# Peptides against a protein of PDB entry 5HOI: the designs that were tried, part 228

Target 1, 351 residues: chain A of PDB entry 5HOI
Amino acid sequence: FRYMPFSPAGTPFGFTDRRYLTMNEVGYVSTVKNSEQYSITVSFFDVGRFREYHFEDLFGYDLCFLNEKGTLFGQSKTGQIQYRPHDSIHSNWTKIIPLQAGERITSVAATPVRVIVGTSLGYFRSFNQFGVPFAVEKTSPIVALTAQNYRVFSVHYSQFHGLSYSLSELGTSSKRYYKRECPLPMSLPNINSDMKKDANLDYYNFNPMGIKSLFFSSYGDPCIFGSDNTLLLLSKWRSPEESKWLPILDSNMEIWKMSGGKETTDIHVWPLALAYDTLNCILVKGKHIWPEFPLPLPSEMEIRMPVFVKSKLLEENKAILNKKNEIGADTEAEEGEEDKEIQIPVSMAAE

## One batch from the design tools (peptide; made by RFdiffusion4, then SolubleMPNN)

Design b1_p22_8_s3 (from b1_p22_8, 12 letters changed)
Fold by OpenDDE base, seed 4:
Structure b1_p22_8_s3 (fold): chain B 351 residues (1-351), chain A 22 residues (1-22)
Amino acid sequence: as target 1 above (351 residues)
Amino acid sequence: MSMREAMEELGAVFDVKEVLEK
């Protein structure tokens, strides 16, 4: 296993000279390879509120986190981080994170009030928005981070224990844990079944955990979107005994419903954020499960608790088809193509 | 944009009514 740099909704280069370093509800950060240098562009969805900007990257930043006030960049191998405010009032700052031999920065996060750095050895480093350090804590190896205000959602990996998560609040005086290295019930990418397509192998090499994105909802609940394309939300996290992961959206099921029960293998959901009852996402059509250039407009997908399991609907429809074939044996065999159209109940049709 | 509108633009929405009436 190799620890790879993770950024929320980041994309691989693939066979191109460009990729997205990160994207969310605020905007998207792209990097283009220009010979020995990179050109970074920070773009926004609200073009009335924010102005797009670009700069030359001499360091090859492979980590990024975008918020409403600025962009955090990181270089996983060198330990260099840079924070760039979107406004021209506040200055950019750069810092080198001390790394041990073989240690990598695996994830970075930034809010208007905190900067967080996580490493492959499980060093959790916290700073204010000006790069002043608060603390260093040793945890299990960090593979992903996100943050909202003072709260941090961290994902950890151990070869012996698999995935775990922590939820913490970074006050001025102390770190509070709501959850500390609890089991994360997320499926890892299945190397044997999913790797039949070269595009899946390329993405797995870029992101071995299959975490497409990690964010807080508009209500401040931790959310994770894995390789299974299921949105998990951590409910009741303030009450440790009542805390549970809710599978609030199966995006493969929603695509399947909207396609009339056809297996669409070329449409993919790329998660950005959860706002109230809607997943903000990019719908991607093509061979790659990630958005290419130019970036499509964001789409909203309503979150619905899956009342029906796809397997039960398939079994019920097979049972209906078998009953129709038993009754219809006396009229002429029009070899109508077995259009395996799964009749979706009207109540399950996306409005 | 709604997911429906985006899937219509992608030519991936089949009218669920046509699938129910067949």
Scores: peptide ipSAE 0.100, ipTM 0.635, DockQ to the pose 0.529; fails the geometry check
Fold by OpenDDE base, seed 3:
Structure b1_p22_8_s3 (fold): chain B 351 residues (1-351), chain A 22 residues (1-22)
Amino acid sequence: as target 1 above (351 residues)
Amino acid sequence: MSMREAMEELGAVFDVKEVLEK
């Protein structure tokens, strides 16, 4: 086993000079090999909101995370990280993460308020958006990271215990754990069955964990998409004893149904994000399970979870709040950001 | 676009009737 640099929905070079460093609902970051240099392009799906930009990469960035405010780059071997805001108002910054002998940055994540670096030795490093460090924590070896606002979803690997996950919140003064190195019920790639095709071996060498992507849903629920093409969602994560991984989508089964029950061996789902009740994804046709160039338009795949219930409950709660505000009760209710866990009625969770 | 529309564009949607009659 080798720790490889992981970025959400990143693709290998394969036999080409180009790959995607990362992609999500915001856009996609590509790199092209030009002799000893790389040209990086940051592209966006919302071309009205964002302007595509490119730059020369002299460092060979192999880690990337894209958000609505900027792009974080990392070099797994040297420990260099760079944050590039999409706007011209904020300056780019670069830092070197101190690495021990043989240590690698395995994953990076960035939100508008946090930068996170995870390593093969399990160093978890947190920064603000300006690269000011908060803390260094020692965990089990980190293989993947994603983040939304102050929340971080981390995947860990131990040769003895397999995959685990943590869910944490990075406040200003402290890290809170909702989950800490709990077992992750995701299957690892099966080398013996799946590696019969050279294309699968190339992907395995690039990503030996088979994690195609991980993200937070639009509702802030951790999601992971493995080599089995099943989307897992962490439900009820605020309640440590009630938290469950839900298989909310078997993309192979849905492709099979849409193909009229034919085995489609050349159609693949490449996950981007979960927005409400839809998986935003790239449908890939071909020998490779990952998107090539040019990038196809994103597709929406409906998930079978009654996520409509959460949307409807959110709308109902907003409507109740708006009605309370129209009834001029001068109660100075402290705007505690009550992270009000929307209890899904048990009756609707069983449909 | 919907996944159905995207699969239709890819020519990956087959009429279920043709598969059950073979």
Scores: peptide ipSAE 0.108, ipTM 0.643, DockQ to the pose 0.529
Fold by OpenDDE base, seed 2:
Structure b1_p22_8_s3 (fold): chain B 351 residues (1-351), chain A 22 residues (1-22)
Amino acid sequence: as target 1 above (351 residues)
Amino acid sequence: MSMREAMEELGAVFDVKEVLEK
């Protein structure tokens, strides 16, 4: 087994000179080989909110994480990381992560408040958004990271124990674990069955874990999309005893239904993000399971969340609303039981 | 864009009605 650099929804070069370093609901980061250097472009889906930018990459960044405030780049072998805010008000910063012999940065994540670096030796390094270090922790080897606000979802791999995950919160003074190296019930790619197609072998060599993406839902639940094209959501993670992975979407089954029950072997779901009850994804047609260039428009797939998950999300949202109201309302406004249907702001229904 | 619309653009949605009426 070889640790490879992982970025959420990153694509291989294949036979091309270009690939996506990462993509999510915010946008997509592409890199093009130009002789001995690379040209990186950071593109956005909301072209009204963000301006596309590009730069020359002399380092060969092979790790990337995009958020609403900036892009984190990493070079897996050299340990160089760079954070580039989208806004020109904030300066770019570069740092070298010290790596041991044979150690690689395997994944990076960035939020508006945290930068996280994970390595093949299980070094978990945390920084603020300005690259000031908080801590270094030794864990099982890290193969994937994602983060939302102060929360980090990490996937670990052990040759003896397979896949595990952690869910942690990176406060100002301490790291809290909600889950610490718990078994991850995701199947690894089967080399013998799945690798019959050359395109699958190329993807496996790029991403041996078969993790197409991982993200937090809009509700802050860890999500992972594996090689089996099943979206797993970690439910009830605040209650350690009740926490479980839910297969909330089988994308192969949904494609099969939409095709009228025909086996479609040339359509693939490429996951971007999970909004409220919609999976944002790229529908890919072709031999490769990953999007090529140009990037197709994102598609939305409605997910049927189990009623008990919806109810808990509604309770958590009510609890968040009540806490916001308790902090704000010294005003005696009358108990009108208006069932405030949470009006999903119409602005996210971009046609 | 809905997944259905995207699959229609891809020519991947086969209307089950046309297959049952043949």
Scores: peptide ipSAE 0.107, ipTM 0.636, DockQ to the pose 0.520
Fold by OpenDDE base, seed 1:
Structure b1_p22_8_s3 (fold): chain B 351 residues (1-351), chain A 22 residues (1-22)
Amino acid sequence: as target 1 above (351 residues)
Amino acid sequence: MSMREAMEELGAVFDVKEVLEK
């Protein structure tokens, strides 16, 4: 096993001189190799809100994270990171992360308020958006990071324990854990079955964990999309005892249904983000499981969230509570301890 | 774009009717 630099929805070069460093709902970052240099382009899906920009990369950035305010770049071997705000009002900054011998930056994440660097030795480094350090924590080896606002979803790997995850909040004074190095029930790539295609071997060499992407949903739930093309969502993470991974989408099954039940081996889902009840993704046709150039337009795949939309349940429970309070003003009905088991309507439990 | 529209553009939606008439 080798720790490889991970970026959300990043693609390999393959046999080309170009790749996507990262992509999400905001846009996509591409790099083109030109001799010993790279040209990086930051492109956006909302061309009305953002302006595409490019720059020459002399460092060979192999890590990237895009958000609505800027792009974080990293070089896994040298420890160089660069943050580039999309707005020219804010200055770019560069920093060298001190690395031990053989240590690599494995993942980087950035929000409008935090920058996070994870390493192959499990150093978790946190900064503000200006590159001022908060803390260094030692964890299990970090293989992937994503962040939303103050929250960080980290994936860890141990040779002894396999994949684990953490969910933390980076306050001003302290880090809070909601989950700390808990087992991650994600399938790893099967080298024996899946590597029969050269394209799958190239992708495995680029991303041995098979994590195509990880992100936070629009509701702030951690999501991960593995090599099995299943979208996992971490539900109830605020309640440690109730927290569970939900397989909310099998994208292979959805492609199979949409093809009229024909086995389609040349269509692939490339995940970008989860917005409410829709997976934003790129549909890829071809031998490679990743998008090539030019990037196709994003597609929306509806997910049947088995999650009672907490908002609808809260609204319905508020509406039921308000109706009970309107009706309950007149009857001194006995305070029977009716255990308010929220009866899940039987009709939704059977599909 | 819906997944259906994208799969139609990719020619991946086989109308079961056209395959049975060939």
Scores: peptide ipSAE 0.108, ipTM 0.634, DockQ to the pose 0.441

Design b1_p22_8_s4 (from b1_p22_8, 12 letters changed)
Fold by OpenDDE base, seed 2:
Structure b1_p22_8_s4 (fold): chain B 351 residues (1-351), chain A 22 residues (1-22)
Amino acid sequence: as target 1 above (351 residues)
Amino acid sequence: MSMEEAMKEAGAVFDVEEVLKE
């Protein structure tokens, strides 16, 4: 197994000179290879709120994290990181992360208040937004990071234990764990079955874990989107004993429904963010499972709540039926056990 | 409010084991 640099929704070069370093709800960061240099562009979906900018990258940044205040770049081999605020008020800063022999930065994350660096040896390094270090912690090898405000979602890999995750809060004085290296119920890409399509081989060489993205929802819940195209949400994470991973969206099933039940092998969901009840994503059409250039417009995919509480709908329907029967008590209703179709409330029937 | 809380207010249950017991 080889640790590769991971960035949320990052794409490989493939056969091109360009790729996305990262993308999310804020925007997308692209890099173009120009001989021995790279040209990086930071683009935004809200062009009224943000101004696109570019710069020459002499370091070959292979890690990126975009937030509403700035972009964090990292070079996995050299340990260089750079934070670039989007505004001109705050200065860019650069730092070298000390790496051991063979150690790589595997993931970086940045919020308006924290910078996080994870490594292939499991060094978790935390900084403030100005690059002032808080702590260095030794964990299991880190393969992916995301962060929102003070909260960090980290994915770990062990050859002995597979995938695990941590959920932590980086306060001013201490790190709090909500979850610490708990099992992550995500299937690793099956090299033998899924790699039969050449287009997938390049992606799995780029991203061996098959984690397309990870983010926090608008409600602050950890989300992860794997190679199976299922969106997992960590529920009840405040209650460690009750916390569960919920498959809140099967994007392959949603694409299948949207196609009218046709096998659509050329349409792929590329996750950006979870905003309320909608997955913000790029619908990719083509051979590659990742977006090419130009980037298609973001689409919203409604998270259909996978299960109506059949019990609550049955209880509500029983309560509605009992109220109707209390008002209509004069007619001898024959007890035909008709399988009364559960009427889904029209407000939940997608138009 | 978590997504789970919002979805629970909307009458969603995500526990496949609860659904399979009904």
Scores: peptide ipSAE 0.000, ipTM 0.301, DockQ to the pose 0.033
Fold by OpenDDE base, seed 1:
Structure b1_p22_8_s4 (fold): chain B 351 residues (1-351), chain A 22 residues (1-22)
Amino acid sequence: as target 1 above (351 residues)
Amino acid sequence: MSMEEAMKEAGAVFDVEEVLKE
């Protein structure tokens, strides 16, 4: 296994000179390779509230986290991090995180009050928004981080135990755990099924865990969107005994429903955020499962529990067709190409 | 203003059903 730098909704370069470092509900951060340098642009969806800005990156930042107050950048190999406030009132700051031999920064997160750095050796480093360190904790290897206010959702990987997660609150004097290295019921990318297309191999090499994004909902619930295109939400996390992951959206099922039951293999959901009952996402049309340039406008997708299994609907529709063919044997078969439009049951179209 | 309201006011968000009809 190789630890790769993770940023929420970050995209690979692929065959291009540009990629998204991160994107969420606030905006998107892009980087363009210019010979030995990079040009970074921080763009926003609310152009009335924020002003786009760019700068030259001499370090090759491969980690990013965007929030409403600033952007955190990181370089996974060198340990350099930079925080850039969006306003010109607050100063940028740069710090080098001490890394051991072979250690990498695997993920970074920033809120208006905290900066978090996670590493491949499981060093969890916390700072305030000014880069003043609070603590260093040793955990299982960190593969992904997100944060909201004082809360941190961390994903860990062990070769022996697979994926786990932690949910913690970074107070001024102490770290509180709501969840500590609990099993994460997320499917890992299946190399044999998913990588039959070269495009999926490039994405897997970029993101071996298949975590497209992780965020907190508008209600402050941890969310994760994996390679299976299912949005998982951690419910009741305040009660250790009642806490559970809910599959609140199967995005492949929703695309299939919205397409009238067509097999759409060229439409992909790229998650940004969960606001109330809507997933903010980019709808990606094409061969790549990630957005290219220019970035499409965000879409809203209503959250729906995957109550229906597509395989069961296919079996039910085949059973209905077979019954019709047993009754209809006497009328001339006009060989109309059976457009394999799976009729979505009217009950599912009215949901 | 919710994040959703702010994104709608900015004209950044559209309905998924519209995108699938194109």
Scores: peptide ipSAE 0.000, ipTM 0.369, DockQ to the pose 0.061
Fold by OpenDDE base, seed 5:
Structure b1_p22_8_s4 (fold): chain B 351 residues (1-351), chain A 22 residues (1-22)
Amino acid sequence: as target 1 above (351 residues)
Amino acid sequence: MSMEEAMKEAGAVFDVEEVLKE
């Protein structure tokens, strides 16, 4: 297994010289390869609040985290991290994270008050926004991080136990765990089914966990969006015994509803954030499951508990068609193989 | 942009009334 650098909603280069390092509700960070150098642009959705900026990257940053106050960059192999405030009041700072042989930075996160670095050996490093270290903890191997204020949502991977998660609060004096390496009920990408499209192979080579993004909701609940395109929300995390993952949106089902029940294989949801009851996302049309350039405008998708499973509706529609064919056997009409549109039940259109 | 608006711009016609009339 190869640990790859993960950034929330980051995209591969594919066949291009450019990719998104990260994107969320604040904006998007792009990198363009120019020979041995990279040009990084930090762009914002709220152009009235923030000014786009760019810089030359001589280090080849492959990790990024964007927040409302700054951007954290990381280089997975060298251990270099850089924090760049969006304002000119605070200075940029650079630090080298000491890495062991074969250790990589796998994920970075930043809030206005904390910087977090996770590694392939499970080193969890915490800093303040000025790069002053608080602590180093050894956990299970970290594959993804996100953070909001003082809270950190970490995803871990073990070859023996699969995916786990932690939810912690990084106070001034101590780290508190709400959840510590608990099982994460997220499916890993199925290489045999998902890789039948060559265009997806590049993505899963880039992101072998299939975690498209993870974030905190506007209410401060941990969210994760996997390869199954289901948005999972961790509910009741303050109550250890009551905490559960809720599948609050099946984005494939929503696309299927919106397409009139047509099998749309070229429309994809790319998650940005969860704001109240809406998933902020990019709708991607094309061969790749990730957004290309230019970035489409963000879209809002209402969160809904999946009441219906597409497979069950397809089975029910096939059963209805088979019953109609058993009753209609007396009329010789050579009606051609027209693409039998799947009627969406009226109850699914009214929700 | 709503999901519906973005799909219309992508050339996906979502009219619940049209889908129910077919």
Scores: peptide ipSAE 0.000, ipTM 0.297, DockQ to the pose 0.436
Fold by OpenDDE base, seed 4:
Structure b1_p22_8_s4 (fold): chain B 351 residues (1-351), chain A 22 residues (1-22)
Amino acid sequence: as target 1 above (351 residues)
Amino acid sequence: MSMEEAMKEAGAVFDVEEVLKE
């Protein structure tokens, strides 16, 4: 196994000189290779709220995290990190994270109030938005990070234990764990089945864990989107014993439905964020499972909790069985297949 | 836990016909 730098929804170069370092609901960060240098562009979806900017990268940043206030960059090998506020009010700052021999920064995250650095040796480093350090903690090897406000979702990998996750809150004085290195029920990429296409091999070499993205929902729930194209949401994480991963969207099934029941091998979902009941994503058309240039406009996919399909089908089937038991044998009523849209009860988004 | 096991534990329906037979 090789630890690779991970950024949410980051793309490989492939055969091109350009890639996305990261993308989410705020925007997308691209890098273009120019000889020994890189040109980085920070672009935004809300062009009225934010102004696109670019700069020359002499360090070869391979880690990125974008938020509403700034962009965090990292260099996995050198340990350099840079935070760039979007506004001119706050100054850019640069730091070097001390790395041991063979250690890599594997992921970085930034919120308006916190900066987090995770490493291949499991060093978890926390800072404020000005780069003032809070703590260094030793965890299992970190492979992915995301953060919202004071909350951090971390994914860990052990050769012995596979994938685990932590959910923590970085207060001013202490780190609180809601979940600490709990098993993550996410499938790893199947090298033998999925790697039949050269395009998938390039992606696997870039991202061996197959984690396309991880983010917090608009409600503050940890979300992860794996190589299986299933969106997992961590529900009830405030209740340690009740917390569970919910498969809230099978994007392959949604693409299949949208295509009229045809196997579409050329349409791919690239996750950005979960806002309310919709997955904000890029619909990628082509051979590569990741977006190329130019970036398509974001699309919204309604989340359909498969759990509601079972309960509704069971309730409807119980209601049909009860009606068939109350109505004696004689009326052949034409069962018109009304495609009754499954209204997701708003109440489950609040628990 | 596999994704399939996690989906089953979550009560995800893989086959509508299988669920209607239970």
Scores: peptide ipSAE 0.000, ipTM 0.363, DockQ to the pose 0.036

